Peptides against a protein of PDB entry 3H8D. Designs and how they scored, part 3

Target 1, 122 residues: chain A of PDB entry 3H8D
Amino acid sequence: DMKRQQRFFRIPFIRPADQYKDPQNKKKGWWYAHFDGPWIARQMELHPDKPPILLVAGKDDMEMCELNLEETGLTRKRGAEILPRQFEEIWERCGGIQYLQSAIESRQARPTYATAMLQNLL

## One batch from the design tools (peptide; aimed at target 1 L67 L74 K77)

Design b1_p8_6_s3 (made by RFdiffusion4, then SolubleMPNN; from b1_p8_6, 5 letters changed)
Fold by OpenDDE base, seed 1:
Structure b1_p8_6_s3 (fold): chain B 122 residues (1-122), chain C 122 residues (1-122), chain A 8 residues (1-8)
Amino acid sequence: as target 1 above (122 residues)
Amino acid sequence: as target 1 above (122 residues)
Amino acid sequence: SLWDRVLA
């Protein structure tokens, strides 16, 4: 069969607590997503005032986007789609490899392209 | 967003050990699948000479169909698609409720339409 | 989720 397309996205977000504030006081975060075909495999959130949030499918489903890729509208948002390395560079810097590895070892990670790649790396 | 379509399928299969045998000696099994959108949520196999095999997403990913619905060609196979109750009746008789419940309790079940429905039932 | 509200 056709291999599932790996697609990566990034969008800025403003925290709910900052939505009503003036632009100078709206701290910008970044939302990252890796989609393995129609479903999310990894999610990452960069925050201005707390550590990054790393999420992997299976383990963190309740905290991740529950929409399929088409439902998100990300493919129709100009500038949202990014290259794989634009995601992976941040993922690696934030400890994503260790996080996903731990999720696999604890049998919490759902098999995805990401889990397969990590197991090829080790 | 549009709610994910729940689709159910059933196809017969002949065990590899019986493939070379005459029709009278080919014991027929039945393969059942529940797809929650493009991805499988539950799989069930009826066998002529052993207990049913019950599988749920997250827990049994390695033993389940890894293709998305479109890749399976099931939607293009006449007679493969069945009504929800045609799946659920067999699922219930085979102990599927108890099986899925245990998978949820052990934190092995990936959230799906099936897990949500079970939690609404209880 | 929060992201569903943002993305939907």
Scores: peptide ipSAE 0.118, ipTM 0.342, DockQ to the pose 0.349
OpenDDE base, seeds 2, 3, 4, 5: peptide ipSAE 0.164, 0.025, 0.154, 0.145; ipTM 0.580, 0.351, 0.563, 0.558; seeds 2, 4, 5 fail the geometry check

Design b1_p8_6_s4 (made by RFdiffusion4, then SolubleMPNN; from b1_p8_6, 4 letters changed)
Fold by OpenDDE base, seed 4:
Structure b1_p8_6_s4 (fold): chain B 122 residues (1-122), chain C 122 residues (1-122), chain A 8 residues (1-8)
Amino acid sequence: as target 1 above (122 residues)
Amino acid sequence: as target 1 above (122 residues)
Amino acid sequence: SRWEYVLS
């Protein structure tokens, strides 16, 4: 069996409440995604005025991207794809390792490449 | 002490992954908010291809609008404000009463107009 | 929800 491709993406977003403000008043956030093959494994959201939000497959499915990778069109969006380290650096800074670890310990995390890597790290 | 004004809003949104697609390929969702005075009490999100998401103050603060009502600009957005029943109808259909009730029972819900109304209903 | 909302 072949290894699933790990792909990472980042795109900006604005809050719903800000969408009708002037551009200069739209505070930009950042939406990050880690896709383990066709399915999202981790999602992360940086906000301009609140703490980062971390999401992991299994635990946070309702809050995460429900589309498979191809359905998102992210692979076709110029500049959306980022390097693994560009994701992991932010993930680590946001406490993502601990978040995923806790999700594993609570048996809420679905096994993914990310859970496997964490097991490798520990 | 004066009663806080209850105000309700609805605006469309699209998913981050869809934001760079052609307009016809941007599946529209709906963002709902109930503000109890200046602060949000309930939030609700209708999605084109996944179950509704319900959020209540206290329990779901990290996922909800962090801005006070005036900061959102919603009161100044034409067509954004809706009638209480327009919110409550959808809230009820989505199981919002049960969701809020559970949040109260788990001691996760912050007291709001919504929690008070639920107590009145039961 | 945690999900972010993007302008069209």
Scores: peptide ipSAE 0.192, ipTM 0.737, DockQ to the pose 0.118; fails the geometry check
OpenDDE base, seeds 1, 2, 3, 5: peptide ipSAE 0.183, 0.161, 0.151, 0.186; ipTM 0.738, 0.743, 0.730, 0.733; seeds 1, 2, 3, 5 fail the geometry check

Design b1_p8_7 (made by RFdiffusion4; failed a check: a repeat of another design)
Pose (drawn by RFdiffusion4):
Structure b1_p8_7 (pose): chain A 119 residues (1-119), chain B 122 residues (1-122), chain P 8 residues (1-8)
Amino acid sequence: KRQQRFFRIPFIRPADQYKDPQNKKKGWWYAHFDGPWIARQMELHPDKPPILLVAGKDDMEMCELNLEETGLTRKRGAEILPRQFEEIWERCGGIQYLQSAIESRQARPTYATAMLQNL
Amino acid sequence: as target 1 above (122 residues)
Amino acid sequence: KLWERLLS
């Protein structure tokens, strides 16, 4: 029913902007858009646990801008293939995280919940 | 979900003559494919030593890869799949829009998602 | 939020 789009933004801590390149610890931010709306958000940090977020339970913590208002489709190198998102998501325990949210009625139905519920 | 049937692939390559040369002397080329479902709709090659090759379905059937998407194994090759824009950027810089527009005008281009996309643009 | 910094 809707186009699935995935984006990735590598980042460094604000405190690392003016250190030498070898002292800049990298992280990665990810988003899965189910049409104009984010279904899943994922953050890999060098200094704290991975942040896994799903539509519904985590609306307050997730990016609130829809796809057009982010400008992500306009940023070079930002968009990634579905597997590039799914591989990282699975390695972070994302399948169990989304499943737990589904069973406790905290998950908004999206293409992501439909995929986990099907298989 | 015609868009979901669209798949794009890129294979960097070098000539055999450059196989054992230093990495800086390996003149790379790139082979590309746009699959419209099981069949290649557009094929593109950037070469280090000759003009770019642009191929479209219908007009260029003899020159294109004859295998369908499953027969190629490309969906199973790590790093081979690219986003549509990664194909379109190179296709445009090679004159691919003019090449596809001409094939459509000469009616040689078989209708595909690619010809449908160029027509919606015009 | 991190996204606010990344998208600014």

Design b1_p8_7_s1 (made by RFdiffusion4, then SolubleMPNN; from b1_p8_7, 3 letters changed; failed a check: a repeat of another design)
Amino acid sequence: SLWDRLLA

Design b1_p8_7_s2 (made by RFdiffusion4, then SolubleMPNN; from b1_p8_7 with E4D)
Fold by OpenDDE base, seed 5:
Structure b1_p8_7_s2 (fold): chain B 122 residues (1-122), chain C 122 residues (1-122), chain A 8 residues (1-8)
Amino acid sequence: as target 1 above (122 residues)
Amino acid sequence: as target 1 above (122 residues)
Amino acid sequence: KLWDRLLS
């Protein structure tokens, strides 16, 4: 159902290797999620020292958040929710459109709001 | 410090793709963690339909739990804590010894209780 | 549940 609410979230993380370092030596990454209703549609991770990780529902389920939106508590976490464009800008810059497109073409992507919007874009 | 407490945990997970299915159709995976004191030393994931994932501190930090032990809440989660052998048996069966050894030889592994014990084994 | 813990 494309009438589902689209919600986007971003939270920082510190790599395990940096957790015990001085604050200035803790390199921050960013974890992003796009929820299409209760279920994740896309996940994205920005890292300080490696390429971004892009993940899409259906294809990358085993690497993505396994919690539904309410279970994550993200909606209750101050500063976690972001605007759609704040997600999409990064997604696009990282080649997310091509990534999702390929997943659709290979029949690996689960239909989501994201896949539907991609079809509108193409 | 090899005097740190070694604690092991296991929690089940259901794949995102199965979350909305009937219970009988939810294939359960298992997430394992070995904590050497407050910090994770090894992580392991058993899946219903793909090979196990083995991860070791230093090498696989970006794929491992980024929380310290207390932050995970695992010590407070009923049924989560397991015996050392319950972890090690699976670890060994999955080729974890060789995996960790290779990480040490490539100088990718962070020294942990696990690396020390491996050196005792070799 | 890596992200389960992260999000807890």
Scores: peptide ipSAE 0.167, ipTM 0.602, DockQ to the pose 0.429
OpenDDE base, seeds 1, 2, 3, 4: peptide ipSAE 0.154, 0.184, 0.166, 0.180; ipTM 0.340, 0.598, 0.601, 0.604; seeds 2, 4 fail the geometry check

Design b1_p8_7_s3 (made by RFdiffusion4, then SolubleMPNN; from b1_p8_7 with L2I E4D)
Fold by OpenDDE base, seed 3:
Structure b1_p8_7_s3 (fold): chain B 122 residues (1-122), chain C 122 residues (1-122), chain A 8 residues (1-8)
Amino acid sequence: as target 1 above (122 residues)
Amino acid sequence: as target 1 above (122 residues)
Amino acid sequence: KIWDRLLS
């Protein structure tokens, strides 16, 4: 639905194992989220030492943020919001298109803006 | 999530085949919806001459309302909103508990207020 | 969940 606002966010994180290390030894990861209106549609996590984690609504609900957008506070967090392309570039690079397509084909993906756009693309 | 407002709606419909008949020959059906926050969680349709149709988010997305609650206009439609029990009574009578449980067990159900409540019940 | 530390 083109009526729902698509918003994208990115915040850094430090691995639990690195939390108490010196700054130079804290490897930074990145948490990404795509919200389709109030609900999360896609989530992605970049790590310094392991493959990206890709998550899509319907399939990966238990591993994704359970809060609606307002509950997250992301809209109020300085520097958290990113442009759509800033999300999509990483998503594509990490194999997100294939991941989402597979989720659609297996009937695991919940319909979202992301599924709709992919179906138009392919 | 107990934070999301649970709202329930019911509106009548006339079967397409009856649309042009005299009022006395138009059999009325009923469309029910449960919205978990802005998104539909359950849908149910009562018909005069066939079994009820039960639908749950994640499993039956293609057959359910695709609009968010605000887009439906249901909150603005006089007489559309019903009490939770008015929905649940029909839902239970139509086998909704078993239907939703099966959807959960088959991993087809998207997590919603409805799935959470059922898991607490059983 | 890793996001829990970030968003909760």
Scores: peptide ipSAE 0.133, ipTM 0.327, DockQ to the pose 0.691
OpenDDE base, seeds 1, 2, 4, 5: peptide ipSAE 0.132, 0.161, 0.130, 0.126; ipTM 0.327, 0.606, 0.327, 0.498; seed 2 fails the geometry check

Design b1_p8_7_s4 (made by RFdiffusion4, then SolubleMPNN; from b1_p8_7 with E4D R5E)
Fold by OpenDDE base, seed 4:
Structure b1_p8_7_s4 (fold): chain B 122 residues (1-122), chain C 122 residues (1-122), chain A 8 residues (1-8)
Amino acid sequence: as target 1 above (122 residues)
Amino acid sequence: as target 1 above (122 residues)
Amino acid sequence: KLWDELLS
């Protein structure tokens, strides 16, 4: 239910092609996740050389983190957890509201805290 | 160089939508990786409800594991490492030879052990 | 699985 704790995480990633390069030549991407309790609700990827990727539960399951929150180890990874607004700010700027809305309207989105919040917003 | 150890790994995954379901209702996917030394050379994903995904270094970097071999923890994950043939059998059946060949021809593939082996095969 | 490794 909506009483589940909402937790947000962000971790950097480097493209495989850049891994062997000097640090200054490694273009950093960013992986974001919103977990609604144990289960991922939204995922977001910022890339240095392609558009941001937005993913929502139900619609994009096959492209999203398949581990539950505890399995990810994110809760134990120093610096990984971020504030809700730190996720939402990027989400909003990347068109996440519209993306999720469309997923809801097309009946592709699985109900989550995120879908509920969107319904409250609109 | 070609003296790097070639190591292969396979781990299962469950779609996020199935995580909260009873085990019998969790459709299992399979994630495969070929590491050419520290760096991933090929990645392969078998899904229960969509075609297999083939990925090769250089071409598909943004969709592939961005961690080096040690960072993945795969070498420490019991049951994760598989024999080369266990990877290659699936790779071949999924059209991996043609996929990699095309990536080489289009100059999208980064040279790896896999590209070298293919050149030896043809 | 990609992100699983990132998250470990």
Scores: peptide ipSAE 0.139, ipTM 0.619, DockQ to the pose 0.446
OpenDDE base, seeds 1, 2, 3, 5: peptide ipSAE 0.062, 0.057, 0.093, 0.078; ipTM 0.296, 0.503, 0.509, 0.299

Design b1_p8_8 (made by RFdiffusion4)
Pose (drawn by RFdiffusion4):
Structure b1_p8_8 (pose): chain A 119 residues (1-119), chain B 122 residues (1-122), chain P 8 residues (1-8)
Amino acid sequence: KRQQRFFRIPFIRPADQYKDPQNKKKGWWYAHFDGPWIARQMELHPDKPPILLVAGKDDMEMCELNLEETGLTRKRGAEILPRQFEEIWERCGGIQYLQSAIESRQARPTYATAMLQNL
Amino acid sequence: as target 1 above (122 residues)
Amino acid sequence: TRHVTLIE
């Protein structure tokens, strides 16, 4: 019904902007858009647990801008293939995280919930 | 979901003569493919020593890879799949829009998602 | 704000 689009933004801590390159610890921010709306959000941090977020339970914590108002489709190197998102998501326990949200009625139906419920 | 049937692939390559040269002397080229479902709709090659090769379905059937998407194993090759814009950027810089537009005008281009996309643009 | 900053 809708186009699935995935994005990745590597980032460094704000406190690391003016240290030498070897002292800049990198993280990665990810987004899965199910049409204009974000279905899953994932953050890999060098100093704290991975942040896994799903539409519904985590609306407050997730990016609130739809796909057009982010400008992500306009940023070079930002868009990634579905597997590049899914591989990281799975290694973070994302399958169990989305499943837990589904069973406790905290998950908004998206292409992501439809995929987990099917298989 | 015609867009979901669209798949794009890129294989960097070097000539055999450069196989054992220093990494800085390995003149790289790139082979590309746009699959419209099971069949290649566009094929593109950047070469380090000759003009770029642009091929479209219908007009260029003899010159293109004859295998369908599953027969190639490309969906199983790590790092081979690219986003549509990664193919389109290179296709455009090679004159691919003019090449596809001419094939359409000469009616040599077989209707594909690529010809449908260029027509919606015009 | 933070996610917008990351995007920018």

Design b1_p8_8_s1 (made by RFdiffusion4, then SolubleMPNN; from b1_p8_8, 4 letters changed)
Fold by OpenDDE base, seed 3:
Structure b1_p8_8_s1 (fold): chain B 122 residues (1-122), chain C 122 residues (1-122), chain A 8 residues (1-8)
Amino acid sequence: as target 1 above (122 residues)
Amino acid sequence: as target 1 above (122 residues)
Amino acid sequence: SRYRALIE
């Protein structure tokens, strides 16, 4: 349903492995999410010391946020919501277009706003 | 630090694969978490149609909640917080003691309140 | 499973 609200979020995170380290050893990553209505469509993680992680609904469900948008509290978290382009810019830099395209072609991707938009782009 | 507050939570979830299904096709699972202070120590997932998933800090970081307790909003979610025994009862039924023990023996487990308590038990 | 506790 193209009428669903598309909302994007970004939050910093500390890797579980770094949770009890000194601040200087706590490397901050960034967690990005695209919600297509109540459900996550794309997820992306930027890390200080390894390649970015790209995740798309259907293909990567086991690794993605399993909560609906309301359950996440992201809409109420100060500074978490970002503009669409703030997500897309990073997504593109990380090779997200190609990643999603491959997921569509392999029939792994669940249809989302993101898949629809990519089909319009290509 | 044994002075850290141990807090336990339980929330229902709908699997990503079921997100857009009719209510009758949305199978509810249960997500359990043990936070040792601000950071997750153990995570557990009960599913309607597959075996439970057990996760322990250090070993299973990639699959566990990456947010600190405050970021989760769990402390503010009505009905989410549970008593320690409500977690432990399920943990034990799912073979959590053996799972954590194995993680300790293999040197995969990060020290947590849970590892310390297990060492006291054994 | 990774982010089940993003819950508020």
Scores: peptide ipSAE 0.126, ipTM 0.672, DockQ to the pose 0.281; fails the geometry check
OpenDDE base, seeds 1, 2, 4, 5: peptide ipSAE 0.079, 0.104, 0.120, 0.117; ipTM 0.686, 0.671, 0.650, 0.670; seeds 1, 2, 4, 5 fail the geometry check

Design b1_p8_8_s2 (made by RFdiffusion4, then SolubleMPNN; from b1_p8_8, 4 letters changed)
Fold by OpenDDE base, seed 5:
Structure b1_p8_8_s2 (fold): chain B 122 residues (1-122), chain C 122 residues (1-122), chain A 8 residues (1-8)
Amino acid sequence: as target 1 above (122 residues)
Amino acid sequence: as target 1 above (122 residues)
Amino acid sequence: DRYRALIE
């Protein structure tokens, strides 16, 4: 019973509306993912001109990555993988702790490494 | 009995001889460290004009960092922490597997996470 | 499908 590997990724994205604009007019967003073993536990999106999007497994499955980690190819994308703290710092800054806590309290969150860690914190 | 945290760090250094030269004449080296919990397990140095230096706990203690992880301040240095693969890729490229294997066979290596992983590989 | 386009 090996502990599931916790792996984190970040990739940039360009808004669809900016896709065909000049490079200087393409505002960059950031897509973040936390994988608990093969499956995503948390997703987060930073946008240049709207509030961050926070997503947790169970509650937000329809808005989250549907692929397992291997299917994403993220492990093979140079520069995509990030340190846990690089994810958590932004997660905390965006109110992710409160978001996940509320999802647990409303019984919307699927149990993950993320939910377990939060329960250890409270 | 929590698993010891494996953490990896990389910082640049300038050769002493280049310390007071013009910036363009300062050849940059790289100092790498693998900490198995609080104590260093492996150290590696890339140099611009000489062979890499590989060091393993037990065999090379006198040439390695003598500080525990907290004493180093590495966890507080922005940009110092790296992913395991960022260390392992260079370690492998520099012949680190063979170096550690030889240290184990000669009974010079202190048991660490690194020695255990190598024993799992062979 | 949208995530294949985003990630791959």
Scores: peptide ipSAE 0.092, ipTM 0.481, DockQ to the pose 0.744
OpenDDE base, seeds 1, 2, 3, 4: peptide ipSAE 0.085, 0.028, 0.092, 0.028; ipTM 0.520, 0.631, 0.517, 0.640; seeds 2, 3, 4 fail the geometry check

Design b1_p8_8_s3 (made by RFdiffusion4, then SolubleMPNN; from b1_p8_8, 4 letters changed)
Fold by OpenDDE base, seed 2:
Structure b1_p8_8_s3 (fold): chain B 122 residues (1-122), chain C 122 residues (1-122), chain A 8 residues (1-8)
Amino acid sequence: as target 1 above (122 residues)
Amino acid sequence: as target 1 above (122 residues)
Amino acid sequence: DRYLELIE
């Protein structure tokens, strides 16, 4: 829908297991989110010690950000918002196209900007 | 159209009159462009010594970028691409909403993502 | 959201 802004964000996170470790032993992960208007469409997590996690709306709602964009405070967090390609580049490298494609084909994916773009590309 | 990416760019320019002046006397202008898929939808120019120039597709085609996005090389120019809000903030401050609104009402504006967003906002 | 809570 042309009425919805596509906005992308990235924030670092420290694993719960590392919360009380010394700074040099706190391995940073990266949390990526794609918001299609107010609602999340895709989420991606880069972990320092395990494979990345890919999540798509509809299929993975229970594991994804449950807040709308305004509720997150991401728009007000300096350095959080990123360019579309900065998200998509990682998404592609992590197998996001195949993951989303599978979710679409299995009828698990909720229609979003991401599903529309993929279907246009394929 | 959800099938078209919205991409925004900003590049500095030096006025022709300043081309051969010393660096401290070269006043930089800023050239902004909004591409709605491959085609430009809005263009904006900030000048150091005159009012800004606002241009919208349909109305101002002859004064705007005549190349499609890929032809411009903007996507390959480091530092050129900017966030949507970085464009819109300046657009709003320069009277872009009123300018585009007038172009729509006069039937001069070609339908673009920008016209759709404005019509949704009004 | 647990991930938002984990940000530094």
Scores: peptide ipSAE 0.024, ipTM 0.497, DockQ to the pose 0.456
OpenDDE base, seeds 1, 3, 4, 5: peptide ipSAE 0.023, 0.024, 0.024, 0.024; ipTM 0.678, 0.516, 0.686, 0.683; seed 4 fails the geometry check

Design b1_p8_8_s4 (made by RFdiffusion4, then SolubleMPNN; from b1_p8_8, 4 letters changed)
Fold by OpenDDE base, seed 1:
Structure b1_p8_8_s4 (fold): chain B 122 residues (1-122), chain C 122 residues (1-122), chain A 8 residues (1-8)
Amino acid sequence: as target 1 above (122 residues)
Amino acid sequence: as target 1 above (122 residues)
Amino acid sequence: DRYLALIE
């Protein structure tokens, strides 16, 4: 159902090695999620010293959030929710359009709001 | 001073991708630390899907805990402190003896209780 | 670097 609410979230993370460093020496990563209704459609991880990780539903289910949105508690975490464009801008920069497109073409992607939007974009 | 108290700690960590999985699907890593008095002498990180990371003072300072022991709060974290052998057993299995020995031979290792013990072992 | 703690 395309009437499902699209919601986006971002959470910072740090490496274990950086845990006990001064704040200035902690390199932050960022965990991003796009939820199409209760279930995740896309996940993205920005890392300070390696390529970003892009994940799409259907293809990457085993590596993605397996909880529904309410189970994550993200909606109740202050500062976690972000605007759609705050996700999409990073997604696009990371090559997410091509990644998702490839997943669709290989028939690995589960249909989501994201896959539908991509089809409209192309 | 070899009279400094030797204390060992272990903290679990998880990957961002595993954060929102069922507990059974969260692969835990382990962060280990050996403190020679107030300062870290060895650090070790067990990862579920890559080789362990071994770090020794002097050589790997920039990658290791830069806080003194009291600053870490580890002594106040329930279940964090472990027995010496609980550290050493893993250290040995990971090739820590050779790693530290190599650091000593290259004159990269800062003298610590660990370097002294290794010299006694050999 | 693969294993991280989320900042909460």
Scores: peptide ipSAE 0.028, ipTM 0.697, DockQ to the pose 0.300
OpenDDE base, seeds 2, 3, 4, 5: peptide ipSAE 0.028, 0.026, 0.026, 0.026; ipTM 0.701, 0.695, 0.701, 0.696; seeds 2, 3, 5 fail the geometry check

## One batch from the design tools (peptide; aimed at target 1 W31 C65 G79)

Design b1_p9_1 (made by RFdiffusion4)
Pose (drawn by RFdiffusion4):
Formats: sequence, structure tokens, C-alpha cells
Structure b1_p9_1 (pose): chain A 119 residues (1-119), chain B 122 residues (1-122), chain P 9 residues (1-9)
Amino acid sequence: KRQQRFFRIPFIRPADQYKDPQNKKKGWWYAHFDGPWIARQMELHPDKPPILLVAGKDDMEMCELNLEETGLTRKRGAEILPRQFEEIWERCGGIQYLQSAIESRQARPTYATAMLQNL
Amino acid sequence: as target 1 above (122 residues)
Amino acid sequence: KMPSSPIPY
């Protein structure tokens, strides 16, 4: 029913902007948009646990801007293939995280919940 | 979900003569494919030593890869699949819009998602 | 939320 689009933004800690390149610890931010709305958000950090977020349970913590208001479709190198998102998501325990949210009635139905519930 | 049937692939390549040269002397080219479901709709090649090759379905059937998407194994090749924009950017810089527009005007281009997209643009 | 210090492409 809707186009699935995935984005990745590598980032460094604000405290690392003016250190030498070898001292800049990298992280990655990810988003899965189910149409205009974000279904899953993922953050890999060099200094804390991975942040896994799903539509519904984590609306308050997730990016609140829809796809067009983010400008992500306009940023070069930001969009990634579905697998590039899914591989990282699975290695972070994302399947169990989404499943747990589904069973406890905390998950908003999206293309992502439909995929886990089907298989 | 016509858009979901669209799949794009890129294979960097070098000539055999450059196989054992230093990495800086390996003149790279790129082969590209746009699959409209099981069939290749557009094929594109950037070469280090000759003009770019642009091919469209219908007009260029003899020159294009004859295998369908599943027969190629491209969906199973690591790093081969690219986003639509990665194909389109190169296709445009090669004159691909003019090449596809001409094939449509000469009615040589077989209707595909690519011809449908160019027509919606015009 | 989105990162405040993104690495340029």
C-alpha cells in the first residue's frame, strides 16, 4: 500500500567535532519510512547500547517529522537499500524488540509489523 | 507497486589487461542494469577506453544481457544492487533521457516502467 | 531523534 524507504546518517559525538580524525568515534542513525511515516528507528552508538525504536511504543523518542519534512530524499548518500537496514536491525535484536512490542500491544501496525507477523 | 518490481544493479569492472596492475593503474568501468520485473528494461556501461553504451528494451534486444533477473543471480551478489537514483544519475549524464526519448518517438522502445516514467515526466 | 553532528557524505 505504501513505499518503503530507508535512510542512514553516520554521525560523531558533538564533543568530538574538534579532535583529531583518529579520536572521532562514529555512530550510525537509521530510519525506515513506511510511506510518509517512520516505522522503525535505529541508532548505533560507540559509547552506549544500540537504540531500537518502533512506531507506537516509541513515538515520543523517535523523529517526529514525516518523510517530506526531513529532506532525507534530498541528501546525497543518505538513502540505503532495505537489506542494509534489516541486517543491522537483526544484529541489534530488532526482531525480538518489535515482536515484544507487538505482543504487549505497544506496536502501531506498519509494513514492519506485517512482515514479522506473516513469517 | 510497479515501483517494487523495479530493481537496479551495478558491477564495477576492469579490463583483463589491467588485472595485475597497481591499484592506481586499474582503469575501472561500470556495468549497470535496470530490471522491470524479470526483464532488463535498461542496460548501461561506462568504459575506461571507449564511448558509454546505452541500451533499451525493444530497440536494443540483441545487444543486452539475455538472462532474466533470477537467472543472473544478481539479487544474491553482495553489493551489486543500487538505488534507482544511482542508476538514474549516470543514465542522465550519459544522455540516456535523450536516448530513451528518441526510441519512444521512433516507437522502437518496448513499453516498460522506464518509458512510463519518462512519459509521466513529459 | 536525528543526529546533531552528522558525518558529511

Design b1_p9_1_s1 (made by RFdiffusion4, then SolubleMPNN; from b1_p9_1, 6 letters changed)
Fold by OpenDDE base, seed 1:
Structure b1_p9_1_s1 (fold): chain B 122 residues (1-122), chain C 122 residues (1-122), chain A 9 residues (1-9)
Amino acid sequence: as target 1 above (122 residues)
Amino acid sequence: as target 1 above (122 residues)
Amino acid sequence: MLPETPVPA
């Protein structure tokens, strides 16, 4: 159902190497998730020292969040939820459109809100 | 002073990709530290999907813990402190002897308890 | 992949 609630989340993380350094010296990564209803549709990870990781449902299930949204506790984590555009802007900048498009064309992507929106965009 | 207290610590970490998975599906990394008195002498990181990272004082200062031992809070973290051999066994298995030896020979290693013990071992 | 320690909110 395309009328499921689309919710987006972002949390920061640090590297083990930066764990015991001054805050000013900790280079933060960012973990992003798009939930299409209770289940993840897209995941994205920004890292301080390597290319971003893009993941889409169906193709990358084993590397993505396996918990349903309620199980993650993200909805209860203050400051974790973000606006749709805050996710999409980064997703697009990181090549997410092409990544998802390729996953659809290779028949690896599970149908989600993200795949449907991509069809409208193209 | 070679009579400084030698203390060893280990803490686990998880990958961002495993953050929101069942505990059984989280592949843990391990962060190790050897403190020679208040300052770190060696650091080691075991990863689930890449070679271990070995770091020695002097050579790798910028990538190692920059806090003194008291600042880290490791002494107050239950279960973090380990026996010397628990560190050394992993260090040796990961090629730490050769790594430190090379750092000494290249004049990159800062003198520590670790460098002194290596001299006795060889 | 780089390991993480979650940053508290």
Scores: peptide ipSAE 0.022, ipTM 0.610, DockQ to the pose 0.300
OpenDDE base, seeds 2, 3, 4, 5: peptide ipSAE 0.019, 0.020, 0.019, 0.021; ipTM 0.614, 0.607, 0.608, 0.507; seed 3 fails the geometry check

